# Peptides against a protein of PDB entry 5B16, part 29

Target 1, 136 residues: chain A of PDB entry 5B16
Amino acid sequence: TPSRINHNERLEFLGDAVVEFLTSVHLYYLFPSLEEGGLATYRTAIVQNQHLAMLAKKLELDRFMLYAHGPDLCRESDLRHAMANCFEALIGAVYLEGSLEEAKQLFGRLLFNDPDLREVWLNYPLHPLQLQEPNT
Target 2, 136 residues: chain A of PDB entry 5B16 as posed
Amino acid sequence: TPSRINHNERLEFLGDAVVEFLTSVHLYYLFPSLEEGGLATYRTAIVQNQHLAMLAKKLELDRFMLYAHGPDLCRESDLRHAMANCFQALIGAVYLEGSLEEAKQLFGRLLFNDPDLREVWLNYPLHPLQLQEPNT

## One batch from the design tools (peptide; made by RFdiffusion4, then SolubleMPNN)

Design b2_p13_1_s2 (from b2_p13_1, 6 letters changed)
Fold by OpenDDE base, seed 5:
Structure b2_p13_1_s2 (fold): chain B 136 residues (1-136), chain A 13 residues (1-13)
Amino acid sequence: as target 1 above (136 residues)
Amino acid sequence: KMEKLLEFLESLV
């Protein structure tokens, strides 16, 4: 049986892919005229450790991490990195035990505090069966 | 709303 650490790393591996995929798909459809460089820039910005750590903070993972691993996380950069990894593992777990849709919903809810932006992100058509027009 | 989203994304860069 793999250790908890190994399991967490595996979930992180999966979650990283899920976050990247969801981000890529949404950006691709939301900005059909944006060149690859722009898409890549925005994707990087969304999935960078600093941003994912901010999302993790919304789940109060900072308190959890400081409680569980405080001695190892004396530096802000270390905490940020750990929180980002933990966030990825969480998304991975949601995907694994739930579905991609559930991961999408959770990720979208955390991405935006603004309900207008959340609506655009989550409800924008991503396949032919979704015929809703994009909002400006 | 798309403009607002773009502004948000730019804020992350």
Scores: peptide ipSAE 0.686, ipTM 0.956, DockQ to the pose 0.888; fails the geometry check
Fold by OpenDDE base, seed 1:
Structure b2_p13_1_s2 (fold): chain B 136 residues (1-136), chain A 13 residues (1-13)
Amino acid sequence: as target 1 above (136 residues)
Amino acid sequence: KMEKLLEFLESLV
């Protein structure tokens, strides 16, 4: 049991980095004229616990959390934080067992219910000023 | 589409 918790925390650590990295890369390419402050603002908004918890809810992690940890999650803020952590762990696991591309696809699919926005996010064209940058 | 994306992002801020 302690080992499982430790493993989950490690996955969360990895997933946090992956989510932040993917978000940063996509924002960087999508908004080539946006200054660092704006990029950081949108990144924060995307990866904040409240938003990640919403994404986690799409996977019905709330039901799982209440089933498995109900007594410890009486407060909504506690549930939100736990769901966000679980979401990060999931992304970390997808990256670990699969690939960055798979993590990218999953994250993008969950970010947007709108297929048009999903397409823009996942399949953005490289801006001419960004052609010198490596494919990340 | 980009405008729509921007609006979405602003809604998260």
Scores: peptide ipSAE 0.689, ipTM 0.957, DockQ to the pose 0.830
Fold by OpenDDE base, seed 3:
Structure b2_p13_1_s2 (fold): chain B 136 residues (1-136), chain A 13 residues (1-13)
Amino acid sequence: as target 1 above (136 residues)
Amino acid sequence: KMEKLLEFLESLV
């Protein structure tokens, strides 16, 4: 069996892909007239370490990280990077143990404090074929 | 609400 560290790294690997995928899909459908460069810019902004760390803070992962790894996180940039990685691992775990839909819901809830924006993001009409695809 | 969403996204760039 892999070590706990190895397991978390694997979850992070998976979560990174899930976050990228979900972000890409939502942007693609929400902005049908936006060119690739614009889509890529917004995707980068959403999934960058600084932003993911902000999302992680909503789950109080900053307190968790400082408690568990404080001596290794003396710089703000180190903490931010670690929080982003932890957030990715969390999303990876939700996808793995649950479904893509559950990962989508969690990610969307954290992205927006504004309920109107959350509604737009999470409930924008999907292509009919997507309704027939498995969640995992 | 799309304008508000754009404003949010621009704030992240």
Scores: peptide ipSAE 0.686, ipTM 0.957, DockQ to the pose 0.775
Fold by OpenDDE base, seed 2:
Parts: C-alpha cells; sequence; structure tokens
Structure b2_p13_1_s2 (fold): chain B 136 residues (1-136), chain A 13 residues (1-13)
C-alpha cells in the first residue's frame, strides 16, 4: 500500500483533473460564444496556484499547513504551491469519496464570495450526463 | 450577472 504522502499526491493528481474539468465545463456553458483561446485563458486564471491557494485559505488550510509543515514553508511561494496542491487533493478526495456533484458544489461555493456569481456558476443549466459520475 | 462574472474572471487574468 502507498504511504500517506503518496496517497496525497495521488489525490492531488485526481483533484487537478477534477478542478480543470469542472472549470472547463462551466466556462464552456457560461460563455458559448467565447473562442477556445479565451476559454483557456480563463481556465488558467481560475486554476493557477495563486488562485487555488486563495481558495484554500478560505478553508483555513494555511493554518493547518503552517502548523504541520511550517519549517518547510517559510517562503510565500512554497506555501502557495503547497496550499494549491492541498486544495486539489481535497477536491480529489471529495470526488473520490463523494461525487462529482459534491466536488462541483464545494468548488463553486469557494470560488465566489458574491452570492450572485455563485448562483450563476452553480445553477447555470448544464447537461446532466456531463456531471454524472461514470460507473466503473 | 454574466457581465459581472466576466469582470470577475478578467480580474483573475
Amino acid sequence: as target 1 above (136 residues)
Amino acid sequence: KMEKLLEFLESLV
């Protein structure tokens, strides 16, 4: 069995894909006239480490990281990277243990402090099959 | 609301 560290890295791997997928789907539907380049630009902006670290801070992951790994995270850039990875691992875990819908809800709730934007993001009509977790 | 969302996204770029 893999170590806890390896497990976290695997969750991060999965979560990275989930975050990118969810972001892609929402952008695709929300901006039907936006060309691929624009979609990619916004996706990059949403999923970049600096932004994901900000989302992680909303979950107070920074406090956890500093408590558990402070000596290794003295640089701000190191902390941001670690927080972003931790956030991805969290989303991966939510997807793995829950569902894609649950991951979507968590991610959407954290993306926006503005309830209007949150509503637009989460409640915009999407094809149900695209959000259905595949059977394995 | 869509305009507001666009502005938000632009702020992240």
Scores: peptide ipSAE 0.690, ipTM 0.958, DockQ to the pose 0.860

Design b2_p13_1_s3 (from b2_p13_1, 5 letters changed)
Fold by OpenDDE base, seed 5:
Structure b2_p13_1_s3 (fold): chain B 136 residues (1-136), chain A 13 residues (1-13)
Amino acid sequence: as target 1 above (136 residues)
Amino acid sequence: KLEKLKAFLDSLV
């Protein structure tokens, strides 16, 4: 049987793909006239370790990590990287045991504190059968 | 709202 560490690494692998996918899909539909370079820039900004670590702080993962791994996380960069990985593993677990929709909802709620931004991100039509909402 | 989102994303870059 694989160790818990191995399992977390696998969840991180899955979560990384889920976060990347969700981000890509939403950006693609939200900005239909934006060129590939612009889409890639926004995606990188959203999924970079520094940003994911900030999202992880909203779940108080920083406190958890410091209590569990404090001696190994003395550097800020090490803490950010560990928090980002833990965040990815969490999203991976939500997808694995729940659904892509649940992962989308959780990710969207954490991405934005502003309710207007959250609404646009989560409720913008991502399928041809969904009714178009006006861009505001 | 979309312009507001774009402004937010620009701030992350």
Scores: peptide ipSAE 0.701, ipTM 0.957, DockQ to the pose 0.886; fails the geometry check
Fold by OpenDDE base, seed 3:
Parts: structure tokens; sequence; C-alpha cells
Structure b2_p13_1_s3 (fold): chain B 136 residues (1-136), chain A 13 residues (1-13)
């Protein structure tokens, strides 16, 4: 059995891929006329450590991190990085123990505070045969 | 709504 630290790193590895994949798929179908460069820019913005750390904060992971690892997180950048990693590990765990759909739902709910944006992100068709004209 | 989403994403860049 791997150590707890090793397990968390493995979950982070998996979660990183899941977040990247979900983001890519949603952007691809939501913006069919957007060129690759634009898609890549949005993806980078969504999955960057600073943004993922913000999402982690919505789950109060900052409180957890400070409680468990406060002395090692004296710099803001260190905290952001740790929170982003923790968020990825969480998504990885949700995918591993649950499903991609569950990971998708959790990620989408955290991405947007605006219910309209959340609805568009989560409910827009993500299959070519189900695609319809995008809403304004 | 899609334009609103795009605006949001632009704010993250």
Amino acid sequence: as target 1 above (136 residues)
Amino acid sequence: KLEKLKAFLDSLV
C-alpha cells in the first residue's frame, strides 16, 4: 500500500487530467467557432493554479490547509499551489470513487456562482450528434 | 448566455 503522501500525489495526477479533459471538452462544444488558440487560452485560465485555488476556497480547503500545513504555507504562492493540488486530488478522488459525471457536476458547480452560466456550462450538449445552435 | 459565459472567461485571462 502506498504512503498517504504518495496516494495524494497519485490522485492529484489523475485529477489534473480530469480537470484538463472536462475543461477541454466543454470549451470545444460551447465555442464551435473559436480557434484553437482561443480555446487554449480559456483552458489555461480555467485550470491555472490561481483559479483552481479559488475554487478550492469555495470548499473551505484553505481552512483545511492552514490547519494542517500552516507553517509550510507562509507564502501566498505556496498556499495557492497547495490548494490547487488539493483541488485536483479531490476531483481525482471524485472521478475514481464516483464517475466522470460526478466530477463534471462538482467542477461545474464550483466554476460559476451565476446560475445562468452554470446551466450553460453543465447542460450544453457535449456530443456532436446532440449539438444545437448555441444560445446567446 | 453564451456571450455572458465568454465574458466571464475573458475575465479569467
Scores: peptide ipSAE 0.702, ipTM 0.957, DockQ to the pose 0.888; fails the geometry check
Fold by OpenDDE base, seed 1:
Structure b2_p13_1_s3 (fold): chain B 136 residues (1-136), chain A 13 residues (1-13)
Amino acid sequence: as target 1 above (136 residues)
Amino acid sequence: KLEKLKAFLDSLV
C-alpha cells in the first residue's frame, strides 16, 4: 500500500493537471482575441505557487500546515510551496471523489472574492454542449 | 465585467 506521502504526491500530480486544464479552458473562451503568449502569461500568473498559496490561505491551510509541519516550514518560501502543493492535492481529491464540475466550482469560488468576477469566470459560456448537456 | 476580470488578472502578473 502506498504511504500517505505518496498518496498526497499523487493527488498533487492530478490536481496540478486539473488546475492547469480549468485555467486554460476558461482563459481560452473568455479571451477569444488574446494571443497564445497572453493566455500563457495569465495561466502562469494564476497557477504560480504564490497565487495558489493565497488561495490555500482562504481555506486556512496555513494553520493546518503550521500545526502538522511547523518545524519543517520555517521559511516563507517553504510554507508557500507546501501550501500550493496542498491546494493542488485538494483540487485533485475533489476531482477524484467528485467531478470536474465540482473542482471547477471550488476553484472559481476561491479565485475571486468579488461576486461579479466569479459570475463571469464560472458562468461564461465555454462551449455550446455545456448548455445542453451539463453533466457530460 | 470582462475588463474588470482582465484588470484583476493583470494584477497577478
Scores: peptide ipSAE 0.702, ipTM 0.958, DockQ to the pose 0.880
Fold by OpenDDE base, seed 2:
Structure b2_p13_1_s3 (fold): chain B 136 residues (1-136), chain A 13 residues (1-13)
Amino acid sequence: as target 1 above (136 residues)
Amino acid sequence: KLEKLKAFLDSLV
């Protein structure tokens, strides 16, 4: 079995893909007339380290990171990067242990403090097959 | 609401 560190990196790898996928799917459906360049711009903005770190802060991951890795995270940029990675790992873990739907719900809830925006993001009609997990 | 969402996303860019 992989080491704990290796496991976290693997979860991050998975979570990165999940966050990217969920973001892409929602943007695709929410903005049907937006060209690829515009979709990509919004996706980049949502999944960039600075933004994901802000989402991570809502879960107080900053306190956790400082407690566990304080000496290695003296620079703000280092902390931001680590928090973003930790957030991805969390989403990866939720997908792995739960479902894509659960990851979607968690991600959507954290994306928006505004309930109106949250509602639009989470409740917009999406094709069920796109959120369906493999049966294998 | 979609316009509000777009405004939010624009603020992230």
Scores: peptide ipSAE 0.701, ipTM 0.958, DockQ to the pose 0.859

Design b2_p13_1_s4 (from b2_p13_1, 4 letters changed)
Fold by OpenDDE base, seed 2:
Structure b2_p13_1_s4 (fold): chain B 136 residues (1-136), chain A 13 residues (1-13)
Amino acid sequence: as target 1 above (136 residues)
Amino acid sequence: MLEKLREFLDSLV
């Protein structure tokens, strides 16, 4: 329905911002000597559709998408774009109904298959104000 | 460990 579509697009809008914010914050803290250009490069790499689609695949969203919208997603690029959008919408929903912390945890868990890297990403000290962010 | 992370990120670029 139009209302459902609008809701998903709104969640995507929110999720896009959350993903970029989380990525930016973690990169900023993890690489204190990296210049803005380098930070931006890594952020772009992390949040690009190709990468987010891969993260979405870990949640088996591709199976759902193909089941529901297969004919419209026959092109790889279309599927990738839809998967990335769906991933953003998911993060947006987690943030909206949960918290930024929950969104961070989910995103971090999906970013890395390597548990050591995951731990570094998720457990690196953040600003105290971020730690006290209230639930949405 | 940060070097390993950097290598991972470089692989995404």
Scores: peptide ipSAE 0.673, ipTM 0.953, DockQ to the pose 0.833
Fold by OpenDDE base, seed 3:
Structure b2_p13_1_s4 (fold): chain B 136 residues (1-136), chain A 13 residues (1-13)
Amino acid sequence: as target 1 above (136 residues)
Amino acid sequence: MLEKLREFLDSLV
């Protein structure tokens, strides 16, 4: 329905910002000597549709998308784009209904299959205020 | 460990 579509688009809008923010914060703290260009390159790589679609596949969103929208997703590029959007909407929903911390944990768990890398990403010291929900 | 992380990130570029 139009209402459901609008809701998902709004969640995608929010999720896009959350993914960008979390990625930026972690890269900033993990690589203190990396110049802006390098930080931007890594951020782009992490949040690009191709990578987010790969993360979405870990949640089997590809099966969901093909079931719900198969006729509209005949090309691999179309599927990747749709999966990336769906992933962003999911992160947006987790942030909205839960917290930034919950979004951080989910995103970090999906980013890395290697538990050592996951631990570094999730537990590297960050400023506490950057992970808090808005007070107003 | 950060080197391993960098290698991972480089693989995404």
Scores: peptide ipSAE 0.677, ipTM 0.953, DockQ to the pose 0.825
Fold by OpenDDE base, seed 5:
Structure b2_p13_1_s4 (fold): chain B 136 residues (1-136), chain A 13 residues (1-13)
Amino acid sequence: as target 1 above (136 residues)
Amino acid sequence: MLEKLREFLDSLV
């Protein structure tokens, strides 16, 4: 059986894909006239370690990481990287134990402090068969 | 609202 560390790394692998996918899909539909380069730029900005680490702070993962691995995380960059990975693992776990929808909801809630932006992000039609919401 | 979203995203870049 895999060690807990291996399990966490596997969850990170899964979570990375989920975050990447959700981000890509939302950007694709939200900005239909934006060229690929622009979409890629926004995606990179959203999923980069620095940003994911900021989202992780909202879950107080920094406190957890410092408690569990403080001596190994003396550098800020190391902490950010670890927090981003841990965040991905959490998203992966939510997807694995729950659903893509649950992962979407959690990710969206953390992405935006502004409730208006959160609603646009979470409720914008992402499938052709869904009823179109009024343009915002 | 999309403009506001774009501004937010631009701030992340």
Scores: peptide ipSAE 0.671, ipTM 0.952, DockQ to the pose 0.861
Fold by OpenDDE base, seed 1:
Order: structure tokens, then C-alpha cells, then sequence
Structure b2_p13_1_s4 (fold): chain B 136 residues (1-136), chain A 13 residues (1-13)
């Protein structure tokens, strides 16, 4: 229904901000000597549609998309864009119904197949303000 | 480990 589509787009809007925020924060603290240009480059790479679509594929959202929207997603670029949007909506929903921490954990788990990299990404030393006022 | 992470991120660029 149109209402459901609108809701999904709203979740996508929220999820986009959450993914952007989490990525920015992690990069900022993990690479304290990296200048803004480098941080922005990595952020762009992480949140670009192609990458988010790959993350979405790990959740087998492609199967869902083909089932629900098959005839409209014949082009790979269309599928990629839809997958990325769906992924953002998912993160938005996790944040909305759960917490920023839950969104962080899900995003981090999907970002890395390598458990060592995942550990570094998720469990780097936090800023004192983060320790005092953890985001929930 | 951060170098490994950097290499991973570079691969996404």
C-alpha cells in the first residue's frame, strides 16, 4: 500500500542517517591521524549503494526483492539501488525499535567477515564522553 | 590490525 511504501521511505531516511553517523564516528576514532579528506573517502566507500547492496545480500534480501519486485528489477543497477535502500530501511528500523547499539552491532557484523576486523571496528577504545554517556 | 583495516577500506574505494 502507499502508506507502507511511505513508511519504508521514512525508515530509509532514518537508516541513511544512522549508517552515515556510525560510519563517521567509527572512522573518526579509529583513525585519529587521518585528515577529513581521507575520512570522507572511506565513509563514501562504506555507504555507497554498491557496498550496502553487498551487505544486504548477506541477509539474502536479493531473494526477497526478486520475489516481491522481480519484473521491476531486471537491471542490476535497479536491484542494487533497491537493495541499498532496503538495507538502510532495515538499519533505521533496528535503531527505531531497538537502539543505536543494536544498529551498531548489526552493521558491524555485516561489514566484516573477518572476526578480527569486526572486533577492532566494534570495540575500539571509546572517547571518555562515550564511556560516561553511552548511546542506547 | 589497523593497517589490515585500512587495507580493507582501501579495497572498497
Amino acid sequence: as target 1 above (136 residues)
Amino acid sequence: MLEKLREFLDSLV
Scores: peptide ipSAE 0.678, ipTM 0.954, DockQ to the pose 0.851

Design b2_p13_2_s1 (from b2_p13_2, 7 letters changed)
Fold by OpenDDE base, seed 5:
Structure b2_p13_2_s1 (fold): chain B 136 residues (1-136), chain A 13 residues (1-13)
Amino acid sequence: as target 1 above (136 residues)
Amino acid sequence: MMEKLLEYLESLV
């Protein structure tokens, strides 16, 4: 049986892919006239550790991390990376035990505090089969 | 609304 650490790393691996996929699909459909370079730039901005850590903070993962691993996270950068990884693992777990749709909803809710932007992001028309078939 | 979204995304760059 793999250790809890190994399991978390596996979930992180899966979650990273899910976040990348969801971000890519939404950007692609939301901005049909945006060049690849722009799409890539915004994807990077969304999935970078700094931003994912901000999303993780909305779930109070910072308090959890400081409680569980405080001595190891004295530097802000270390905490940021740990929070981002934990966020990915969480998304991975939601996908694994739930569905891609559930992961999408959770991710979208956290991405935007503005309800109007959230609505656009989550409910912009996407091809349903594309969401279920990531192997494009 | 798309402009607002784009502005938000740009702020993350």
Scores: peptide ipSAE 0.609, ipTM 0.944, DockQ to the pose 0.889
Fold by OpenDDE base, seed 2:
Structure b2_p13_2_s1 (fold): chain B 136 residues (1-136), chain A 13 residues (1-13)
Amino acid sequence: as target 1 above (136 residues)
Amino acid sequence: MMEKLLEYLESLV
């Protein structure tokens, strides 16, 4: 069996794909007239380390990271990278142990502090087959 | 609302 560290890296790998997928799907449906280049630009902006780290901070992952790994995360860039990775691992775990829908809900809730934008993001009509899947 | 969302996304770029 892989070590805990390896497991976290594997979860990050999975979570990265889930975050990108969810972002892509929502952007695709929300902006039907936006060309691929625009979609890609917004996806990049949403999933970049700096933004994901900001989302991670909403879960107070920074406090955990500093407590457990403070000496190794003294640089702001290192902390951001670690927080982004941790966030991806979390989403990966939620997807793995729960469902894509649960990952979607968590991700969407964190994306927006504005409840109106959150509502639009989470409840915009999506193709049912894209979100309907058995628990993994 | 979509305009507001777009503006928000633009702010992340």
Scores: peptide ipSAE 0.602, ipTM 0.942, DockQ to the pose 0.879
Fold by OpenDDE base, seed 1:
Structure b2_p13_2_s1 (fold): chain B 136 residues (1-136), chain A 13 residues (1-13)
Amino acid sequence: as target 1 above (136 residues)
Amino acid sequence: MMEKLLEYLESLV
């Protein structure tokens, strides 16, 4: 049990970096005229616990959390934080067991319900090196 | 479309 907790925390650590990296890269290329302050603002908005918890809800992680940890998650803020952490761990696991591309695709699909926005986010032209080298 | 994306992002701030 302690080992499982440690593993989840490690995955969360990795996933946090992956989510932040993907968000940063996409914002950087999507908005070439936006200054650092604006990029940072949007990145913060995307990766904040409240938003990640919303994404986690799309995967019905809230139901899982209530089932597995109900007594400890009576407060909405506690549930939100736990869901955000779980979402990061999930992305970390996808990257670890799959690839950065797979993490990118999953994250992008969850970010937008609008298929047009999703298409723009996921398929905007990338740097030549990103096209030539696999994302692993 | 980019404007729409920006509007969406602004809604998250």
Scores: peptide ipSAE 0.611, ipTM 0.944, DockQ to the pose 0.881
Fold by OpenDDE base, seed 3:
Structure b2_p13_2_s1 (fold): chain B 136 residues (1-136), chain A 13 residues (1-13)
Amino acid sequence: as target 1 above (136 residues)
Amino acid sequence: MMEKLLEYLESLV
């Protein structure tokens, strides 16, 4: 069996792809007249470490990380990077053990504190096949 | 609402 560290790294790998995919799909449908460069800019902004760390803070992962790894996270940049990685691993785990839909819901809830924006993001019309599991 | 969403996204750039 792989080490715990190896397992977390694998989850980060998967979660990174899921976050990128969900972000891409939603931006694509929400902004049909936006050119590729604009779509890419917003995607980068959403999935960058500093933003993912902010989302992770909503789950109080900062307190968790400082408790578990405080001595190794003395710099703000180190904490931010660790929180972003942890967030990716979380999304990866939700997808792996649950579904793409569950990952979508969790990610969307965290993206927006404004319930109206959350509703637009989560319920904007998407192609049904894009939310299906690979082996369904 | 879309304008508000754009404002949020721009704030992240």
Scores: peptide ipSAE 0.609, ipTM 0.943, DockQ to the pose 0.827

Design b2_p13_2_s2 (from b2_p13_2, 6 letters changed)
Fold by OpenDDE base, seed 3:
Structure b2_p13_2_s2 (fold): chain B 136 residues (1-136), chain A 13 residues (1-13)
Amino acid sequence: as target 1 above (136 residues)
Amino acid sequence: KIEKLKAFLDSLV
């Protein structure tokens, strides 16, 4: 329905900003000596449609998309774009209905299959006042 | 672990 479509687009809009923000914050604190260009490169890589679509696949959104919109997603690029948008909408919804922390946790869990990387990404201090010698 | 993370991110570029 038009109303639902509009709602999803709005959630996507919000989710895009949340994903961008979370990614930026984590990269900024995790790589304190990396120049802006490097940070931007990593951010682009993380939030690009290709990557977000892979994250969406971990939630089986591909099955959902093919079931609901299969005929309109005959091209791989169309599916990637749709899945990325759906992922953003999901993150937007989690933020909207839950919290930024919940969005952060979900995003981080999906970003990495490696538990060591998850730990570094999610548990590294994201504020100077949270820094502790044992955790540096 | 940071180096490992960097390596992972490099793989996405």
Scores: peptide ipSAE 0.709, ipTM 0.960, DockQ to the pose 0.901
Fold by OpenDDE base, seed 1:
Structure b2_p13_2_s2 (fold): chain B 136 residues (1-136), chain A 13 residues (1-13)
Amino acid sequence: as target 1 above (136 residues)
Amino acid sequence: KIEKLKAFLDSLV
């Protein structure tokens, strides 16, 4: 229905901003000596449709997409774009119904299969206030 | 390690 489509598009819009923000914040603090161009390059790489689609596949969204929208997703590029959008919508929903912290945790867990990299990404001190006032 | 993370990110570029 048009209402469902509109809702998903709105969640995608929100999720896009959340993913962009979380990525930017982590890169900024994890690489304090990296110039803006390098930060932007890494951000683009992380949030590009191809990468987000890979993250979506970890949640088996490809199976969902083929079941719900198979006839409209005959091309790999179409499926990739749809999966990336769906992933953003999910992150948007997690932020909306939960919190930024919950979105951060989910996104970080999906970004890395390597537990060491996951630990660095999720638990690296981003700001002193996070240590002192975690509920702020 | 940060270096390992950087290497991973480089692989995405």
Scores: peptide ipSAE 0.710, ipTM 0.960, DockQ to the pose 0.889
Fold by OpenDDE base, seed 5:
Structure b2_p13_2_s2 (fold): chain B 136 residues (1-136), chain A 13 residues (1-13)
Amino acid sequence: as target 1 above (136 residues)
Amino acid sequence: KIEKLKAFLDSLV
């Protein structure tokens, strides 16, 4: 049986793909006239370790990490990287044991504190059969 | 809302 560490690494692997996918899909539909380079820039900004670590703080993962791994996380960069990985593993677990929709909802809720931004991100039509909402 | 979202994303870059 694989160790818990190995399992977390696998969940991180899965979560990384889920976060990347969700981000890509939403950006693609929300900005239909934006060039590939612009889409890639926004995606990078959203999924970079520094940003994911900020999202992880909303779940108080920083306190958890410091209590569990404090001696190994003395550097801010190490803490950010560890928190980002833990966040990815969490999203991976939500997808694995729940659904892509649940992962989408959780990720979107954490991405935005502003209810207007959250609404446009989560509720913007992402399928041709869905009724188009006006861009505001 | 899209413009507001774009402004937010620009702030992350």
Scores: peptide ipSAE 0.708, ipTM 0.959, DockQ to the pose 0.898; fails the geometry check
Fold by OpenDDE base, seed 2:
Structure b2_p13_2_s2 (fold): chain B 136 residues (1-136), chain A 13 residues (1-13)
Amino acid sequence: as target 1 above (136 residues)
Amino acid sequence: KIEKLKAFLDSLV
């Protein structure tokens, strides 16, 4: 079995893909007339380290990171990067141990403090097959 | 509400 560190990196790898996928799917449906360039711009904005770090802060991951890795995270940019990675790992873990739907719900809830925006993001009609997990 | 969402996303860019 891989080491704990290796496991976290693997979860991050998975979570990165999940966050990217969920973001892409929602943007695709929410903005049906937006060209690829515009979709890509919004996706980049949502999944960039700076933004994901802000989402991570809502879960107080900053306190956790400082407690566990304080000496290595003296720079703000280092902390931001680590928090973003940790957030991805969390989403990866939720997908792995739960489901894509659960990852979607968690991600959507954290994306927006505004309940109106949250509702639009989470409740907009999406094709069920796109959120369906493999049966294998 | 979609316009509100767009405004939010624009603020992230």
Scores: peptide ipSAE 0.706, ipTM 0.960, DockQ to the pose 0.879

